# Ledger of designs, part 209: peptides against a protein of PDB entry 2AUS

Target 1, 323 residues: chain A of PDB entry 2AUS
Amino acid sequence: ADIKREVIVKDDKAETNPKWGFPPDKRPIELHIQYGVINLDKPPGPTSHEVVAWIKRILNLEKAGHGGTLDPKVSGVLPVALERATRVVQALLPAGKEYVALMHLHGDVPEDKIRAVMKEFEGEIIQRPPLRSAVKRRLRTRKVYYIEILEIDGRDVLFRVGVEAGTYIRSLIHHIGLALGVGAHMAELRRTRSGPFKEDETLVTLHDLVDYYHFWKEDGIEEYIRKAIQPMEKAVEHLPKIWIKDSAVAAVAHGANLTVPGIVKLNAGIKKGDLVAIMTLKDELVALGKAMMSTQEMIERSKGIAVDVEKVFMPRDWYPKLW

## One batch from the design tools (peptide; made by RFdiffusion4, then SolubleMPNN)

Design b2_p25_1_s1 (from b2_p25_1, 16 letters changed)
Fold by OpenDDE base, seed 1:
Structure b2_p25_1_s1 (fold): chain B 323 residues (1-323), chain A 25 residues (1-25)
Amino acid sequence: as target 1 above (323 residues)
Amino acid sequence: SAAAEEERRREYFRRRVREQEERER
């Protein structure tokens, strides 16, 4: 999420009509909720599905979905996409995760040895999915991006860890314990990041949502519930983006594939097969799709399918049909 | 501050470990 991608401009003369669409900052509160994502602080105890069901009841919603399961005992960052934004969670499934974990060692180990061995687990690790996972139990490689030891207190090791999606922290701790020669288990786990969602001022509890919904419905104060819900565009900040002409928006909103002539600007480093966000010139999410060309091919070619459109988010009427 | 948030998190985890050890005794 923190990687700034270069922006390549193809059409420097492309303008946007300010009367078309609804930029994230200009959505009425009801429309903001319909295209919203909550950065929820999931409590320990309930399942991620129970928490989503509670949010639906609190906010009187028909649909919602979460950006990647947290186990019942695990707290912290759970992105919950609302209503028309529900399918934006597909952008968050492949996103990197960060955790703070407490590892308990089953024997005494010198601090210098703990630090040395934990550093060796940065990089590529081989994991086997747990029995409870719907994923076929094949060995797989996962990347550990970083391990930061926060505190060592005798046999208790508090650490921050950044990982590739689908890395099992419980399995990582088990392997660290084996490498230390004493064994270890995961005593506590909190998720501190899920792609663009982190522990910041946007993190809210279930109690906050109850209070903020009450302030809106009973007192007419929308400010709190507006701040508690992020625009769906937040959920795609970590993806490579393609910005399109106003004349191409309605076609893509009707489910047409994006062709090369519709592109105004795009991120560098797009590869064929990448998940990309199709944006308006006002930074509105039109659709998610699969890149059918690289960034270089999208620059050099005059025609062809640039993106296979998999999921439309924008309503068909926000932009006029210009074909 | 980020430091005060990390300290609160450390204390939360230490408390939860103590509560678990007390239940296992």
Scores: peptide ipSAE 0.006, ipTM 0.339, DockQ to the pose 0.115
Fold by OpenDDE base, seed 4:
Structure b2_p25_1_s1 (fold): chain B 323 residues (1-323), chain A 25 residues (1-25)
Amino acid sequence: as target 1 above (323 residues)
Amino acid sequence: SAAAEEERRREYFRRRVREQEERER
């Protein structure tokens, strides 16, 4: 999520009509909700599915989906995409995660040895998914990006860990315990980050959502519910972006593939096969798709399919048909 | 502040550890 991607401008003269579309910051409240994502502080106890069902009841929604399951006992950052934004979760599922974990050791280990061994778990680890995982139970590699020890109190180790999507912290702690020679288990776990969603001023509870919905419906106060819901575009901030001409927006919104002539600017480092966000010049999410070219090929080529469009988000009528 | 939130988490986890140690005794 923190990868600053260079922006390469292909057409510096491309303008956008201010009358077309609905920029993320200028949506009416009802439209903002329809294209929203909540940065939910999931409480410990309920399943991620129960929490999504409660949000749907609280906010009177037909559809919602979460950006990656948290176990019942796990608290913290659960992105919940709303209504027409529900499918944006596909951008969040592969996103990196951060956790704060409490590991309990089954024996006494010198602090220096704990620190040394935990540092060796930075990098590639071999994991086996748990039996209850929707993922096929095969051995797989996962990347641990960093481990930061926050506190050591005897047998209790509090640490922050940044991991590749679908890394099991319980399994990591088990393997650390084996490497320490005493064994260990996961006592507590909180997710502190899911891609672009972190613990910040946008983090809200289920109680906050109840109150903010009532302030809107009973008192006519939109401010709180507007702040509690992020635009769906936040859910794609970590993806490489391609910005397109106004004349290309309606075609992509109809499900047409993005061709090279439609590109105004793009991020550096796009590879063939990458998930990319197709954006308007007003930073509105049009669609998600698979890159069919590299950034370099999209610059050098005059024609061809740049992106295979997989999921359209923008309504067909926000931009005029200019073809 | 991020520091005050981190300290609240440390305190929460330290409390949960103590509650677990009291149950294992």
Scores: peptide ipSAE 0.006, ipTM 0.341, DockQ to the pose 0.084
Fold by OpenDDE base, seed 3:
Structure b2_p25_1_s1 (fold): chain B 323 residues (1-323), chain A 25 residues (1-25)
Amino acid sequence: as target 1 above (323 residues)
Amino acid sequence: SAAAEEERRREYFRRRVREQEERER
């Protein structure tokens, strides 16, 4: 969302047939749900898995998945991908996160010292994963992108923090407390951002989902449930994109790798090994894959595998086979 | 207790899900 990636056009004459596919804003409500992601305001108390199970029950779904675990006590932004979109969460797992945290200090510290020490935690930090993490408890580096102190009230410090995926805010607060010399603990935590999902008009509660689903099923009013569910394409908004010809869509939808001749336009700054989103000219998500070339190589080369296709989302029948 | 508040929140959402399932039947 925040990184405006330059778009390089390779084929300026490429047109798209308006009769093919289902652009995000033109999906019938049932199809919109099948390819949807909810920007859920997770309440404190339930696990992320319990919340996903409730969404499946509320919306009568077979499958759903979340864009990165929030601890039971942690509230806020939990992207929940639905049905055929369930695996789009793989794009959100590595995405940056923002939190608002309340840190409680175990002693009195002057405000100037709090501000100075917290500023030193911007950048690279060394963390050990908590005992409850399925991740091997090896020391690892993580990036803290920014720390913004919102309020200091005696021993209580409210702050906003932007972090690399898998940064543990509880561990950060513990280390800040050690650096202050008094110790500290995490009193409260809310996630305010998960990649492209933030606290905005798209943020909905479990109550909103119950009420909006009822308005659709009992009253025939689809407007609310339609607005409560984002298209799966929102979950890849932060990724570098490659837009392909209509003639290449069906092959990629069948699991074929993207070759260089299929590219119409692409973002600048793609590196070999990057996760990329393959899009139609109507901004429909076809697949996720691994870049096998840089942006420059995709421009300069006439042939070769541009993207190793790892996960297809688009149905095989949305675009005709043009091979 | 924080644990009692967590369980109250869980039960509230479980109730809303049941109420919805009952309306759809």
Scores: peptide ipSAE 0.008, ipTM 0.376, DockQ to the pose 0.034
Fold by OpenDDE base, seed 2:
Structure b2_p25_1_s1 (fold): chain B 323 residues (1-323), chain A 25 residues (1-25)
Amino acid sequence: as target 1 above (323 residues)
Amino acid sequence: SAAAEEERRREYFRRRVREQEERER
């Protein structure tokens, strides 16, 4: 998620009409909610689905979805996409995750050995999905991006871990315990990051949402609920982006594939098959799609399908039909 | 090299994890 992607400009003369669309910062509150994502601090106890159902009740919503399940006992960062943004969670499911975990060792191990062995788990690890997972229990490789030991107190090891999506921290801790020769279990777990969503000033509780919705509905104060809900564009910040001409927006919003002439600027390092976000020049999310070309091909070619559009988010009427 | 020894340790560990996960089937 932290990879700064270079922006390559293909058309430096492309302008955007300020009257078209609804930039993330200029949406009326109702529209902001319809295209919103909450960075929820999930409490321990409820399922992620129960929490989503509560948010729907609190905010009077028809639809919502979460950016990757947290177990009932696990707290922390749960992105919840609202209404028309609900399917933006598909961009968050494959996103990297960070956790803070407490591992309890079943025997005494010198700290130097703990540190050395845990460092060996950085990189590619083999895991089996837990029995409770809807995923077939096949051995699979997952990436551990980093392990940061925060504290060691005898048999208790507090650590931060950055992982590929679908890495099971419980299984990681089990394997660390085996590697240490004493065994271990996961005592506590909190998710501190899910792609672009982290523990920051945007993190809100269910209680905050109740209060902020009340301030809006009863007192007419929009500020709090507006701040508590992120624009859906936040949920795609970690994806490679392609910015398109105003003349291409309505076609893509109707489900047409993006062609090379519609591209104004794009991120470097797009490969064929990558999930990409199609953006307006006002940084509005038009659609998600599959790259059919590399960045280099999108620069060099004058024609062809650049992106196979899989999911449209933008309404068809935000930009005029210019075809 | 220290890097080649680290990769050998990682591969040994990956093998041990596979062998353990096969015994738990």
Scores: peptide ipSAE 0.000, ipTM 0.250, DockQ to the pose 0.021

Design b2_p25_1_s4 (from b2_p25_1, 18 letters changed)
Fold by OpenDDE base, seed 1:
Structure b2_p25_1_s4 (fold): chain B 323 residues (1-323), chain A 25 residues (1-25)
Amino acid sequence: as target 1 above (323 residues)
Amino acid sequence: SAAEAAAAARERFARLVARAEAEEA
């Protein structure tokens, strides 16, 4: 997720009008909530859908959605997108995930053998989705990016694991246990990362949200609830970005495809078919779309459709129609 | 002031919301 993407400037003279739009740092609290994402510490017990329903009740919201299901027993990082930002969770579906897992071995295994075998599970693994998954129970390959053993205490192995989206840690632990020859099961699981969302100062509990909403509504103190909610732009930090001219913003906000003349700057390494974030020069999310060109084609071409716009987030009137 | 800028931004936002709601009606 921390791929530093180079920024290529196509138009170094492009300016932005400070009167247009609402930059993430300048949104009034009500607007900030409408375009917000909570980095929730999901408790163990409830479903991700129950937790979203509780957040809607706590914050008096009509709509919210989560950035990727955690099983009821799994705690930790659950991004919850609010109101007008609800659809931004689609950017988090393909994002890598990190977990801390406790694996319990069903027999005694030397520590050196545990370390050696677990290292062999870095890379591509074949998984079968669990019965409870809405995903068809076909065998599928998933990437394990890294395994970091934190602690080994006899039969208990605490480890950090970075994985491709939709990797099942329970299945990984089962296969590790088979490879060790003794069998294993997942005792505990916590998600520590979902794309750009991690365990940091932005992580909040349901209890924190109750208190922070109370401080805002009863005491008039908006600071806590403002800090507890991230701008929706946080949910697209891991995506390749294309920054557009002020004159192109209103067209894209109306659902028009982004054409090459509208591009001011863009990330390197965009491929045709990639999910990209279309941004203003003030780092406001306008839309998500599918790249119809590579970065190189967007630089070299003078015309054509650069991005097929799939999801608009920006209201149509934040920027004037300049056509 | 930051408070006046915030109030003006809230008022602009309220107008934008009301317009968007009127375009969906």
Scores: peptide ipSAE 0.000, ipTM 0.300, DockQ to the pose 0.010
Fold by OpenDDE base, seed 3:
Structure b2_p25_1_s4 (fold): chain B 323 residues (1-323), chain A 25 residues (1-25)
Amino acid sequence: as target 1 above (323 residues)
Amino acid sequence: SAAEAAAAARERFARLVARAEAEEA
């Protein structure tokens, strides 16, 4: 998520009409909810699916979806996309994750040895998915970006870990325990980050959502529920972006593929096949799609399909049809 | 147990939902 991407400007004269669209900061509360993502503090106990069903009841919603399953026993950061934003969770599936884990060792190990061995697990690791996962049990590589030991108390090791999407912390802890020679298991796990969503002032509980919805519906106070819901654009902050002309927005909102002439600016380092976010010049999410060209090809070419549009988010009427 | 904590969380939440549904009725 923290990859700084250069922005390459292709059309420096492109302007946007301030009367068109609804920028993330200018959405009426009902529209903000329809295009919202909650940074939920998932409690331990319920499934991620139960928690989504619960948010739908609390907020009187027809649709919602989560940005990546947390096990029932696992707490912390669960992005929940609402209503028309529900499909934006696709952007969060490939995003890196951070966890705080408590590892319990099955024997006594010197602290220096714990620290040395855990540092060797930074980088590429080989994992086998758990038996209970819907994923075929094939061996796969995953990146451990960092391991930070927070505390060592005898046989209990509290650590922060940044990992590639779909890394199993339980399997990591099992392998660390094997490398230490005593064995280990995961005692506790909390997710502290899912791509752009982290433990910050935007993290809310299910109780907060009940109270904030009540304050809006009964007291007419929208401020709390507005702050508790992030704009869907937050869920794509970590993706490579392509910003398009106002004249291209309505076509993309109708499901047309993005062509090269519609591009105003784009991130560096887009490869063919990458998931990209198509944005307006007001930083509104129009669609997600698959890059059909590299950044270089999108700069050098005058024509062709730049993005195969897979998922439209923007309504068709926010921008006028200019074709 | 984590199963009991899960059950208690589900029951607490079912009560919150039932209350929210009763306040909308």
Scores: peptide ipSAE 0.000, ipTM 0.343, DockQ to the pose 0.032
Fold by OpenDDE base, seed 5:
Structure b2_p25_1_s4 (fold): chain B 323 residues (1-323), chain A 25 residues (1-25)
Amino acid sequence: as target 1 above (323 residues)
Amino acid sequence: SAAEAAAAARERFARLVARAEAEEA
C-alpha cells in the first residue's frame, strides 16, 4: 500500500466540470453509504461472515462484503464494503497485510538466537495452506516483507509482520518454531493492516456503528456515521490508477473498455495484466479493469484498448454521454 | 522466476531445519 507511484501526465490541459459526478468527500449521506467501506475492528469470536451479516442488520443494508477473511479468534482490521461498493473488495483480497502476533515457544531459546532466526524469515518463504482452507493444499511461496520484534518475554515473542496476501501467520510461527528447534504456536493474532486500511482514526467497532446509526436515525446527527464510513475510493488507493477525461467517463460507466485517447494521467509502472483503477479527474472510482498495455504503451500509443473493464462502480448518469 | 524463488526458499528453510536438528542432537 505504501508504494508511492509516480503520476505521468499525458494531457495537462484536461479540465473537469464541477457539476458532474459526486466526489468522494461531497456525497450525500445516503449516497456515501451506498458507495462506502467500513474499516471495521473485528472482535475476536465471530466469523467474518457473521460480522458482515451484523453490519447489514445494524445499517439496514441489502449487500455487503469483506476485504479478506479473519479467523474467528483473530481481531482487527476487516474492511467491509457496502451496497454498490460491495465488489470493491476484489481490490483488497490481493493487498498486503500486517499483523501483530504473539508466538509462544515450546522451549527456552536465547533472545539473540530468536532475533537472528526470525530475521531469516524475511523475504520468500514456503507455506502449505491449512487443512480447513478451501485453497488447494499445494506448497507455495509467499513474501514476508518485514518482521519487527516488539517484545521478548521468556518464551513469549510479540512481533509485527508485513506479509503478502494469503500468508498464514500460524504456519509462519510453526516454521519459526521448527527453525528454533523447540517448536512454537500462535497464541494471539491481530490484523493491524489490510492494504490501505490500518489502525487509525477510521477504525470502528460494531458498537460504534450501532450508536452512530442511532444518532443519525433518531437524533438527525449525520457526522458520526459519515466519519465511520470511508468512500469506496479508499479501497483502491493501493492500486495503480488511470485518470480519464470527462468525455470518457460515461462510456466506461456503461461498460465500454477504456481506449488510449481517454487517458489524462496515469501511474508509472503499470504492466499488461495488472488490476487498475479507472478514476475521474475528481478522484471518483469509475471501474476496475485489467491493463491491456503497459504505462509506456499507454503514453506512446495514440489508439487501442488500454483497459479491459471488468467491474463498473459508477452509475451511468453521473456523467453525460459526450459521444 | 517463481520456480527459482521457490527453490531458494526451500533451500533456506532446509538449512534452518537442519540447524535446529543439529542443536537437538
Scores: peptide ipSAE 0.000, ipTM 0.291, DockQ to the pose 0.022
Fold by OpenDDE base, seed 2:
Structure b2_p25_1_s4 (fold): chain B 323 residues (1-323), chain A 25 residues (1-25)
Amino acid sequence: as target 1 above (323 residues)
Amino acid sequence: SAAEAAAAARERFARLVARAEAEEA
């Protein structure tokens, strides 16, 4: 998520009409909610599905979905996409995660040995999914991006860990315990990041959402509920982006594939097969799709299908048909 | 080298996983 992607400009003269679309910061409150994502602080206790059901009840919503399950006992960052944005969670499932974990050792181990062994778990690890996962229990490789030991108190080890999506921290701690020779278990776990969502000023509780919704409905104060809900575009910040001409927006919003002439600017390092976000020049999410070309091919070619459009988010009427 | 240490750690880890799988079987 922290990789700044270079932006390559293909058409530096492309302008956008200010009368078309609804930029993420300029949506009426009802429309903002319809295209919203909550950075929820999930409490320990409830399932991620129960929490989504509560948000739907609190905000009077028909649909919502979460950006990757947290276990009942696990707290912290749970992105919840609302209404028309519900399908944007597919962009968050493959995103990296960060956790703070408390590991309890089953025996005494010198601190130097703890630090040395935990450093060996940075990089590629082999994991077996836990029995409770809907994922077939086959051995799989996962990346541990970093392990930062925060505190060691006797047998208790507090650490921060950045991991590839679908890395099981409980399994990681079990294997660290085996490598230390004494065994270990996960005492506590909090998720501190899910792709572009982190612990920051956008993190809200279920209680905050109750209060903020009441302030809007009873007192007419929309400011709090507006701040508590992020635009759906936040959920795609970590993806490579392609920005398109105003004349291409309505076609893509109707489910047409993006062709090379529609591209104004794009991120470097797009590969064929990558999930990409198609954006307007006002940074509105039009669609998610599969790249059919690399960045280099999209620059060099004058024609062809650049993106196979899989999921449209933008309404068909926000931009005029210019074809 | 850091690459050799990482390879040795991965091999050690694979052996630990294989043992833990044999104990759970």
Scores: peptide ipSAE 0.007, ipTM 0.338, DockQ to the pose 0.022

